Peptides against a protein of PDB entry 3OGK. Designs and how they scored, part 64

Target 1, 307 residues: chain A of PDB entry 3OGK
Amino acid sequence: ATPDRLSRRFPNLRSLKLKGKPRAAMFNLIPENWGGYVTPWVTEISNNLRQLKSVHFRRMIVSDLDLDRLAKARADDLETLKLDKCSGFTTDGLLSIVTHCRKIKTLLMEESSFSEKDGKWLHELAQHNTSLEVLNFYMTEFAKISPKDLETIARNCRSLVSVKVGDFEILELVGFFKAAANLEEFCGGSLNEDIGMPEKYMNLVFPRKLCRLGLSYMGPNEMPILFPFAAQIRKLDLLYALLETEDHCTLIQKCPNLEVLETRNVIGDRGLEVLAQYCKQLKRLRIERGADEQGMEDEEGLVSQRG

## One batch from the design tools (peptide; made by RFdiffusion4, then SolubleMPNN)

Design b1_p14_1_s4 (from b1_p14_1, 5 letters changed)
Fold by OpenDDE base, seed 2:
Formats: structure tokens, C-alpha cells, sequence
Structure b1_p14_1_s4 (fold): chain B 307 residues (1-307), chain A 14 residues (1-14)
């Protein structure tokens, strides 16, 4: 199937999701076959898919020129852009998107690889957008963006319900959390343990509607910040938490309404037993093997066939 | 939502 066949068959298409080849194949197997590039699709979208509001690229090569063309072609009609595990663009491409698509509701760059030139794209988004509902640059490495722009977005976008970020110091996001009154989901940030200040994060106030959460580098000393609202937590992302088996048990016991848990093998059989006992509404469980678990075959943090 | 899978040589359209 070619892009031209798509537009002829579905001229009134509103939502398009393109899936490229697995990542391992993208870098080594770029033969001249343009199959992994979004360029021909963007051309077709621009020319023939005038009702398209939602675009999802997964594991595709996306250039700044592609983003610029898409942005100008769809402008305020573009409501959703998901660059899911994509590569090939810079922050200039993102700037073009937020400059021209001022009514965008969902912007996702999760696990994408890009060249960061500056933080202007987030600043532009903060200055002009009031429609944003979902912002997701989880598992990305932005170093030049400002937490103040994130706070501005929260203040201006009343329908903002889900935000996933990279490694912002959590204390820099205090203003963001205060402004994000309708936020239901937050993932990312960075908790940095200070031996000299064990209560560094104890005064952190979360949005009242927060029920889906994943704090990066959260250890047992920081975990108590969740206890006041643990009963309302529906989803936990513990993939990047620094919790041991016993810590998992402690937290899980306090989350009786948990529906989705994502964690590492460190939860162990004991943690799974506790999960089964206390979390009767659990719908999905994801357990990943941590890198550190390859060496410690003998420690308590292994999920066996018994869990 | 239309999902298009781009294979090695074949674009699969639903």
C-alpha cells in the first residue's frame, strides 16, 4: 500500500497511525528504502487528507522538514501529534509544530531520539496554547527546557490532565503541581536523595485529582509522600523507582484501588502475593527485568513461576 | 483510527 492509495480509499480520514520497523532494524537496515521515512506520508497528508486531526508515528524517521510541512498543512486542525519512538528531528521541528498548531491537544515524543538545539518549543507552547490536554516527553533527555514554561502551560491549559516529563528536579515542579488543578496523571521527574535533608520532599503537594503516577528515582525515604492519597491511586509506574521488595509490599498495601501496576522483577513473589491480597481491582500488571537483576540470581527480588 | 504497518517491502493497510 502506498500513501496515494490511502488517500483515495479514505479521503475523510481523521486519525492515522503509522508503525515503522523495530528500532534495531532502523539504524542498521536503512537501505535506500524510504519505508521508514514519514516524508511520503506527510506529502500525502498535506495534499489529500484535509480532515486529518490525529497523527501517530511509531518507530519512524521524521525530519524537521517533515514536521514543518505537517504543521503548515494542518495548522489549527491538528489536535494530536504522537512521535512515538521516532528519530531524525531536532527541537526546530517541534518549534514549527507548536508555532503553527496552536490548538494541539496531545503532543507526545515519548522515547524519541532527537537533537536538542534549545528550549524555545516549550516556551512557544506555553505562550500560545490553551487547549493542551496531554503532554508527554517521557524517557527523553531535554536539558534546555524550563520548568517555568511547564508551569505556564498548567496555568493556561485548564483541560490538562496528563503530563509525562524527563528528569526535572521534582522541587522545581512545585509551581507546576500547584497550577495543574485538573491533572490526573504525572510521570517522570527526578527525586534526588539528600542524606543531610531526609525531609526534602515531605512538603511536596500534588494535584488533588492525581491518580496515575510514576516518580523517577523514588526511594523508600520519598515513598511516604504518596501515603496521603495512596487510596486514590489507580495506576503506578515503578519502573524507574528505587524500591526494593519490601518497599513494594509497603506501598501496594496502601493502594487498594490500584488497577495498573508497572514495575521491575524486584517486586518478587512476595510482592505479587501482597498485590493479590490487597489490590482486588488490578486489571494490568507489567513486570520488566531490570539491568541490575542479571547479576543477582540469588536475591529475593525474582519473580518465579510461583508468583 | 487507521493503523498502517510499514513492513520491509509492504505497507499493510487494513
Amino acid sequence: as target 1 above (307 residues)
Amino acid sequence: ELEVVIGERTIVLP
Scores: peptide ipSAE 0.043, ipTM 0.543, DockQ to the pose 0.030
Fold by OpenDDE base, seed 4:
Structure b1_p14_1_s4 (fold): chain B 307 residues (1-307), chain A 14 residues (1-14)
Amino acid sequence: as target 1 above (307 residues)
Amino acid sequence: ELEVVIGERTIVLP
């Protein structure tokens, strides 16, 4: 498909999803500069797709200029931008998006690679947006953004329901959680063990509607923070949790309404048995291989054909 | 139906 053919065929297109590099690129089998530039598409959007409100780029090369052009062309009509596993841009491009698209509802940069120049984009978003529903920069590396801006976003965006972040210290997000009264989904953060403060996270208060959760680096000592609301959990992302098989069993038993589980092979056949026993509403199970699992050939900690 | 995703693969369990 070509951009010009798209606009001619669908002049009133409201939603566009472009998929660039194939999944093989994730394994470094395809050069980073292999195809998938959004530039010609952004040009077409700017000129001919005036009703477009949702854009999803997956595994595309996106420059700051592309983002700037898109931002200016769609302005407050842009409701959704997803940069899904994209590369080629900097935080300047993000700044342009949030500056010009002040009514954006969904902003996603999950697993995108970019150059971080500053934290201005998040600050600008915090200062001017009141429409945001979904913010997702999960599995990204931002070092210059402020948790306070995230809190401001939560305070100003009453429809904010899903937030996925990078490695913020969870305690720095206390204000965010208090402000995000309607939050249903949270993923990311960082739980950091402190030998001198074993109860460091025990008093964390999560939003009352929270039902989709993934806390990075959550170990068995931190896991109990979920117990008060485990019964309302519908989705768990345990991909980056530090839970062993037995820990999985303990947590799963407390989540009878679990619908979606994403975890590593460490869940094992035993964990899957427990899952089947206690989670009768389960709809989706994702099991990934952990980086360390090549060495952790514990029979109980591996999912076999039995599971 | 239960959808199981193992890595890049999706399997629908009966």
Scores: peptide ipSAE 0.028, ipTM 0.602, DockQ to the pose 0.213
Fold by OpenDDE base, seed 5:
Structure b1_p14_1_s4 (fold): chain B 307 residues (1-307), chain A 14 residues (1-14)
Amino acid sequence: as target 1 above (307 residues)
Amino acid sequence: ELEVVIGERTIVLP
């Protein structure tokens, strides 16, 4: 199939998802005819898919020019853009998107690789957007964006329900959490243990509706910050948490309404038993092998076929 | 939602 065939077959297409080759292939020299470039698709979208409001690129090569063309072509009609594990663009491309697509509701760049020039894109988004519902740059590396802009977005976008970020220091997001009154999901941030101030995070105030959560680098000392609202937690992302088996048991026991758990093999058979005992509403379980666990001899931190 | 898978030289449409 070709882009032109797509438009002919589906002239009234509203949502498009393109999947490229696995990301590993994108780190190598990719020939022009690889098909992993979004350029021909963006051209087709611009010319012939005038009802398209949702675009999802997964493992695609996306240039700034592609983003600029898409932005100008769809403008305020673009409601969703997902750059999922994409590469090839810079923050200039993102700036173009948020400048021209001022009514965008979902902006995702999760696990994308890009060149960061500045933080203007987030600032522009903060200054002009009031429609945003989902912002996701989870597992990305932004160093030049401002947490203040994130706070402004939360203040201005009253329908903002899901935010996933990179490694912002959680304390820098206090203002954001206060402003994000309707936030239901938060992932990312960075919890940094301070020997001199072990309870530095204990006074964090989370949005009242928060029920889907993943705090990066959360250890057992920080875990208690969840206890006041653990009963309302429905989804936990513990992939980047620094919890051991016992910590998992402690937390899981406090989350009787848990529906989705994502964690590492460290949960062990014991953790799975606790999960089965206390989390009767569990719908999805994802267990990944942690890089750190390949060397751990402790049997307790392994999920066996018996769990 | 339409999902399109792009191969090396082949685009697969559902």
Scores: peptide ipSAE 0.046, ipTM 0.562, DockQ to the pose 0.031
Fold by OpenDDE base, seed 3:
Structure b1_p14_1_s4 (fold): chain B 307 residues (1-307), chain A 14 residues (1-14)
Amino acid sequence: as target 1 above (307 residues)
Amino acid sequence: ELEVVIGERTIVLP
């Protein structure tokens, strides 16, 4: 498909999702750069897709100039931008987006690779946006953004329901959680075990509506912080949790309303048995093999045909 | 109905 063909066929297109690297590319069947640049698509959007409000780029090369052009072309009409596993841009491009698209509702950069120049983009977003519903920079490395700006966003965006972040110290997000009264989903952060302070995180107060959760580096010592609201948990992302098989069993038993579980092979057949026993509303199960578990011969940490 | 997704991901844990 070409941009020109798209606009001719669908001049009133409101939502566009582009995939730059199909799965076939993973096996070197398609060149890495094949259809990978968003530039011609952004040009077409700017010229001919005047009703476009949602853009999802997956595995594409996106430059700051592309983002700037898109931002200016769609302005406050842009409600959703997802840079999903994209590369080629800097935080200047993000700044352009949030500066010109002040009514954006969904901003996603999950697993994107970028050059971080500063934290101005998040600050600008915090200062001017009141429309955000979804903010997602999960599995990214922003070192120059401020948790305070995230708190400001939560305070100002009353429709904010989903936030996924990088490795913020979770205690720095206390203010954010207090402000995010309608938050239903949170992923990311960083739990840092302190042997000298075992109760370091025990007093964390989560938003009352929180039901989709993935805390990075959550170990068995931190896991009890979920117990007060475990019954309302509908989705768990345990991909970056530091839970063993037994820990999985403990947590799963406390989540009878779990609908979605994403975890690693460490759950094992035992964990899957517990899951089947206690989580009757389960709809989706994702099991991944982590790099740290590659080559491990621990049988209980393996999902077999039995599981 | 239950949807099961099995995949591989590079995850480095402490």
Scores: peptide ipSAE 0.027, ipTM 0.576, DockQ to the pose 0.603; fails the geometry check

Design b1_p14_2_s1 (from b1_p14_2, 7 letters changed)
Fold by OpenDDE base, seed 1:
Structure b1_p14_2_s1 (fold): chain B 307 residues (1-307), chain A 14 residues (1-14)
Amino acid sequence: as target 1 above (307 residues)
Amino acid sequence: ERRERLEEAERRRR
């Protein structure tokens, strides 16, 4: 489809999802001259799609100029922006979005690659937004944003239900968790082992409604922090957890209401058996090969056709 | 070592 054809056919379009480079690009199977710029689409949005509330760009090239144009064109009418695995922009583009789109409810940059200039975009969001429901910059590399701004967002956005972050030290998010009273989903952060303080995370207080969770680098020593509310967990992202097969079994047994599990091959056939035994509500299972699988000497850490 | 491998896997997904 072309932008012009889209607007002519659907002038009242409210939601647009564009997919750029296919997964095949990861294997260098896509020509270098393959299209994927959002610019023509942003132009069309600005001119002809005046009812557009939701924009989802997946695997596209997005410039700061594109974001600025989009922001100004849609302003407070923009409720959802998802930059899913996009590239080409900087935090200046994000700043433009949050500055002009003050009623944005969903802001996603998951797995996007960008140049980070500063943390102003998150600060601006914290200062002016009260409508945010979903914030997702999972698997991104923000180093200049403040956890304090995240806390402010939680305090000001009563409808905030899902937050996925990058590599924040989880202890820096204590204030955030306290403020995020309605949070149902959290992914990301960083759990760091400290030999001198093995229980440094045991006093973490999670939001009462938390039921979808993925803590990055969670090991067996940290895993017990989930046990008090494991029965209410419905989704687990263990892709970046540091759990062995036995640890998976232990955790899964405590999550009888689990509906979605994402994990690595380390779960093994044994883990899958335990999953089948204890998680009768399971709807979706994703198993990926982890980089650590090559180092696993234990055969139980592999999923076979048996599982 | 394991953490580094996982971090590398994350980087590959980005």
Scores: peptide ipSAE 0.047, ipTM 0.803, DockQ to the pose 0.475; fails the geometry check
Fold by OpenDDE base, seed 4:
Structure b1_p14_2_s1 (fold): chain B 307 residues (1-307), chain A 14 residues (1-14)
Amino acid sequence: as target 1 above (307 residues)
Amino acid sequence: ERRERLEEAERRRR
């Protein structure tokens, strides 16, 4: 499909999702210069898709100019922008989006690659947005953004229900969690082991409605922080947790209402048995091969065809 | 050590 054909057929389009390079590109099966620029689509959106409120770009090349044009064209009518595994932009492009689209509800940059110039985009979002419901920059490398801006967003955006972040120290997010009273989903952060302070995370207070969770680098020492509300957990992302098979069994047993589990093959057949026994509401299971498990000699840490 | 391996795996997914 071409942009012009789309607008002619659907001039009143409200939601657009575009997919660029397939996953096969990761294996050098698709040339780097294969199509995937959003530019012609942004031009079409700007000129002819005046009712468009939701844009999702997946694995596409997005420039700052593209983002600026999109931002100015849609302004407060833009409710959703998802830059899903995209590349080619900088934080200046993000700044343009949040500056011009002050009523944006969903902003996603999950797994996108970009050049980080500063943290102004998050600051601008914090200062002017009150509509945000979903913020997702999970598995990104922002180093210049402030957890205080995230806290401000939580205070100002009362409908904020899902936040996924990069490697913020979890203790820096205490204010955020306190402010985010309606938060249902949180992923990311960084739990850092401190031999001298093994209980440094034990007093973390999570939002009362939190039911979808993925804490990065959560080990068995930190896992107990989930136990007080484990029964209300509906989704767990353990892909970046530092849990062994037995730890998985312990946690899963405490989550009888679990509907979605994402984890690594370290769960093993034993973990899958425990999952089947205790999680009767499970709807989706994702098991990925972990890089850390390639050298494991222990058969219990592997998912077999029996599991 | 294990954390570093997970971080490397994350980088490769990008």
Scores: peptide ipSAE 0.050, ipTM 0.804, DockQ to the pose 0.448; fails the geometry check
Fold by OpenDDE base, seed 3:
Structure b1_p14_2_s1 (fold): chain B 307 residues (1-307), chain A 14 residues (1-14)
Amino acid sequence: as target 1 above (307 residues)
Amino acid sequence: ERRERLEEAERRRR
């Protein structure tokens, strides 16, 4: 559909999701000019979609100018912006969004590629937003943002329920976790092994309502930090965990209320058996092929068609 | 990209 046809047919549209280049674009099979720019859609939103409060761009090319136009056009009416696997913008574009859209509830840039100029966007968000419910920059590389701003967001946004971050050292997020009293979901961070301090994470205090989580680089030594609240875990992202088959079995047995599991083939048929045995409320299972498959000559880490 | 990050994570823990 063309932008103009959409606005004519649905002038009162409140939510828009656009999908750009398919995964095949990674193989250079798609011409560069094929339909990936959000610009014509942003123009249409600005001119004709005056009730639009939710925008989701997936695999689109988004410029700072596009973000600036969108921000100014929708201002405080914009409640949701999802830049899902997008590219072409910088942190200046993000700054424009958070500056003009002060009542934004959901801000997502998961797996987006961008140029990082500074951390001002997160600081601005921390200083002015009190409406934020979902913040997600999972699988991104921010080096210039401050954990203190994240903590400030947690203190100011009482409805903050889901936060997904990049490679923050988990110990730097202690203040954030203490402030985020209503947080239900957390993904990301970085758990780093320290041979000299094997228990450095054992004193981590998680939000009391936390039930959906995915700690990046969590190994078997860090996994026990989840055990005190494993029974309340409903969603678990183990895609970036460093758990072997046996570790999966150990953790799964402690999560009887698990509804969603995302993991790698390392779970194996054995892990799936354990999952079936202990997780009777499971609704969704995602198994991805991991890099570790090349090294496992042993049958234990493969999900067969029987499983 | 996900594979590379996992491989990098594995390298950091070795």
Scores: peptide ipSAE 0.045, ipTM 0.798, DockQ to the pose 0.102
Fold by OpenDDE base, seed 2:
Structure b1_p14_2_s1 (fold): chain B 307 residues (1-307), chain A 14 residues (1-14)
Amino acid sequence: as target 1 above (307 residues)
Amino acid sequence: ERRERLEEAERRRR
């Protein structure tokens, strides 16, 4: 559909989801410049879709100018912005969004590619927003944002229930976890092994309602930090965990209420058997091929027809 | 991207 046709047919549209590049772009089969530009859509939103409160761009090219126009046009009426696997913008565009859309509830940049100028956007969000429910910049590369701003957001946003972050050291998020009393979902961070201090994460205190979790780089030494609340876990993202087959079996056995599991082939047929035995509430299973598969040709971490 | 992060994770643990 064209933007003009959409506005004429649905002038009172409240939610819009646009998909640009096909999945084939993930295989480098499509030039970067082939992606759909959001510019025509943002123009149409600004002029003719005055009730729009939710915008989801997936695999599209988004400029700072596009974000600025969208922010100014929708202002406090914008409740949801999802930049899902988008590119073309900088942190200046994000700053414009959080400056003008002070009542935003959902902000997502998961797997987006951008130029990072500074951490001002997260600071501005921390200083002025009290409405945020979902913050997601999972699988992004922010180096200039502060964990303290994330803590401030948790303190000020009482309805904050889901936070997904990039490669923050988990120990820097202790204050955030303490402040985020209603948090149900957390993904990301970085668990770094320290040969001299293997127990450095054992004293981590997670939010009491946490039930959806994905800790990046979690190994078998860190896995026990989940055991006290494993029975309440409903979703696990183990795609970036560093667990072997036996570690998967150990963890899965402790999660009888698991509904969603995302992991790699390392789970193996044995892990799938354990999953079937202990996780009777399982609704979704995603198994991806890991980079480690090139070395696993002879390891137990293969899913066969037996699984 | 996911593969690169896993590889980076593996590098950080070595």
Scores: peptide ipSAE 0.048, ipTM 0.802, DockQ to the pose 0.104

Design b1_p14_2_s2 (from b1_p14_2, 8 letters changed)
Fold by OpenDDE base, seed 3:
Structure b1_p14_2_s2 (fold): chain B 307 residues (1-307), chain A 14 residues (1-14)
Amino acid sequence: as target 1 above (307 residues)
Amino acid sequence: KRRERLEEAEKRRR
């Protein structure tokens, strides 16, 4: 579909989702110029799609100029922007979005690659936004953003229900968790082993409504921090957890209300059996092949086709 | 990329 055809057919379009290059593009098999730029679509949005509130770009090339144009064209009418696995922009583009779209409710840049110039975009968001419901920069690498700004966002955005972050040390997010009283979903962070302080995470207090969770690098020593509220967990992301098959079994048994599980092949047939036994409300199961498969020659970490 | 991060994470904990 061409941008022009879309606006002619649907002048009152409120939500747009565009998918760029398929996964095969990661293999350099698709020319860089093939349908991946958002520029023509941003032009069409700016000129003809005046009711558009939600924009989702997936695997597209997005420039700072594109983001700036989009931000200025939609301003406070833009409620949702998802840059899903996009590339080509810098934090200046993000700054433009949060500066002009002060009523944005959903901002996602999950798995996007970008050049980080500074942390101003998150600071600006913290200073001016009170509408944010979903913030997601999961699987990104930010080094210049402040956990304090995240805490400020939590304090000011009463409707904040989902936050996914990169590699923040979880202990730096204590203030954030305290402020995020309505938070239902959290993913990311970094749990780091400290041989000298094995219990350093045991005193973490999570938001009371937290029911969707994915702590990065969570090992068996940190897993017990979930046990006090495991019964309320509905979604669990274990893709980046450092849990073995037995650890999966232990955790799953404590999550009888689990509806969504995302994990690696390390769950094994045994973990799937335990899941079937204890998680009767399970709706979605995602099992990815992990890097750990190369080291486990032993049968316990493989999901067979019989499961 | 996801695999690399997991491998890196595993290396950091070893």
Scores: peptide ipSAE 0.078, ipTM 0.823, DockQ to the pose 0.105
Fold by OpenDDE base, seed 5:
Structure b1_p14_2_s2 (fold): chain B 307 residues (1-307), chain A 14 residues (1-14)
Amino acid sequence: as target 1 above (307 residues)
Amino acid sequence: KRRERLEEAEKRRR
């Protein structure tokens, strides 16, 4: 569909989702001129879609100018912006969004690739937003943002229920977890092994309502931090956990209310058997082929086609 | 990207 046809057919559109590059584009198989730019759509939104409050771009090229135009056109009417696996922008574009869209409820840039200039966008969000419900920059590389700004957001946004972050040291998020009293979902962070301090993370206090979780780089030494609330866990993201088959079995046995599991082939047939035995409420299972397959000559870490 | 991060994580633990 063309942007102009959309506005003519649906002048009162409130939500728009656009998908750009197919997965094959990741291999440079698609010419650069494939037309995955959001520019013509942003122009149409600005001029003709005056009731639009939710925008989702997936696998598209987004410039800072596009974000600035969108921000100024929708201002406080913009409730949701999702830059899902997008590229072409910098943190200046994000700054424009949070500066002009002060009542944004959902901000997502998961797996997006961008140039980081500074951490001002997160600081601005922390200083002025009280409406945020979902913040997601999972699988991104921010080095200039402050965990203190994330804590401020948690303190000021009482409806904050889901936060997904990049590689923050988990201990730097203690203040955030204390402030985020209504948080139900957390993904990301970084659990770093310290041979001299094996109990480094054992005193972490998580929000009481936390039930959807994915801690990055969690190994068997850190896994016990979940045990006090494992019975309330509904969703686990173990894609970036460093758990072996037996570790999966141990954790799964403690999560009888698990509804969604995302993991790698390392779970094995044994882990799947344990999952079937203990997790009777399971609704969704995602198993990805991990790097672990290249090194495991032995059958124990592979999900067989026999199921 | 996901695989690279996992590989990096594995390297950090070794």
Scores: peptide ipSAE 0.046, ipTM 0.797, DockQ to the pose 0.104
Fold by OpenDDE base, seed 2:
Structure b1_p14_2_s2 (fold): chain B 307 residues (1-307), chain A 14 residues (1-14)
Amino acid sequence: as target 1 above (307 residues)
Amino acid sequence: KRRERLEEAEKRRR
């Protein structure tokens, strides 16, 4: 479909999702003329789709100019922006979005590749937004943003229910967790092992409604921090956890209300048996091949056709 | 990228 055809047929469109071509390699190997640019669509949105409140770009090339045009055209009418595995923009483009779209409810840039200039976009969001429900920059490499701005967002956005972040030290997010009283979902962060202080995370207090969780780099020493509320967990993302087969079995047995599990093949057939025994409400299971396959001397960490 | 981060995490813990 062409942008012009879409606007002529659906001038009152509220939600648009565009999918680019599957990327065979890293963003840098895409030919310049692959046709995955959002520019013609942003032009059409700006001119003809005046009721559009939700935009989802997946695997598209998005420039700062595209984001600036979109931001100014939709302003406070934009409720949802998802830059899902996109590339071509910088944090200046994000700054334009949060500056002009002050009532945005969902902002996602999960697995997007961008140039980071500064942390101003998150600061601006923290200073002016009170509408945010979902913030997701999971699997991104922000180094210049502040955990304090995330805490401010939690204090000001009463409807904030889902937050996914990059590699923040979890201890820097203590203030955020205390402020985020309605948070149901959290993914990301960084749990760092300290041989001298193995219990440094044991005093972490999570939001009372938290039921969807994925802590990055969680090992068996940190896993017990989940046990007090494991019975209320409905979704676990263990893709970036550092758990072995036995650790999976231990955790799964404590999560009888689990509906969604995402993990690596390290769960093994044994972990799948335990999952079937204890998690009767399971709706979705995702198993990925981990990097650990090259180092696995033990056959126990493999999912067979029997599992 | 996901695999690289896991590999880096595993290297940091070893």
Scores: peptide ipSAE 0.072, ipTM 0.819, DockQ to the pose 0.105
Fold by OpenDDE base, seed 4:
Structure b1_p14_2_s2 (fold): chain B 307 residues (1-307), chain A 14 residues (1-14)
Amino acid sequence: as target 1 above (307 residues)
Amino acid sequence: KRRERLEEAEKRRR
């Protein structure tokens, strides 16, 4: 569909989701000139879709100019922006969004690639937004943003329920967790092993309502930090955890209310058996091939076709 | 070490 056709058919459109290049583009199967630019759509949104509150771009090319135009066109009417696996923008574009869209509730840039100029966008968001419910820059590489701004967001945004971040040291997020009283979902961070301080994370206090969790680099030594609230966990993202099969079994057994599990093949058939035994409310299971598994000859860590 | 393992895992996902 062309942008023009969309606006003519649906002038009162409130939500738009556009998908760019499929994964097949990774295999050079899709011409480079495939209409992956959001520019024509942003123009159409700006001119003709005046009721649009939610925009989701997936695998699109997004420029700073596109973001600036979108921001100015929708301003405080924009409630949701999702830049899902997008590219082509810088943090200046993000700054424009948060500057002009002060009532944004959902801001996502998960797995997007961008040029980072500064951390001003997160600072601006922290200083002016009180409406944020979902913040997601999971699997991104921000080096210039401050965990203090994240804490400020948590303090100011009382409806903040889901936060997914990049590689923040988890101890730097203590203030954030304390402030985020209504947080239900957290993904990301960085758990770092310290041989000299194996218990450095044991005193982490998580938000009381936390039930969807994915801590990056969580190993068996850090896993016990989840045990006090494991029974309330409904979703686990273990894709970036450093857990072996036995560790999976231990954790899964403690999560009887688990509804969604995302993990790697390391869970093995044994882990799947434990999952079936203890997690009777499981609704979704995602198992990805881990890069680490190609080298492990141990047959026990592979999900067989029989499992 | 942990980050390197994950980066390696991510590289294989791409």
Scores: peptide ipSAE 0.049, ipTM 0.806, DockQ to the pose 0.431; fails the geometry check

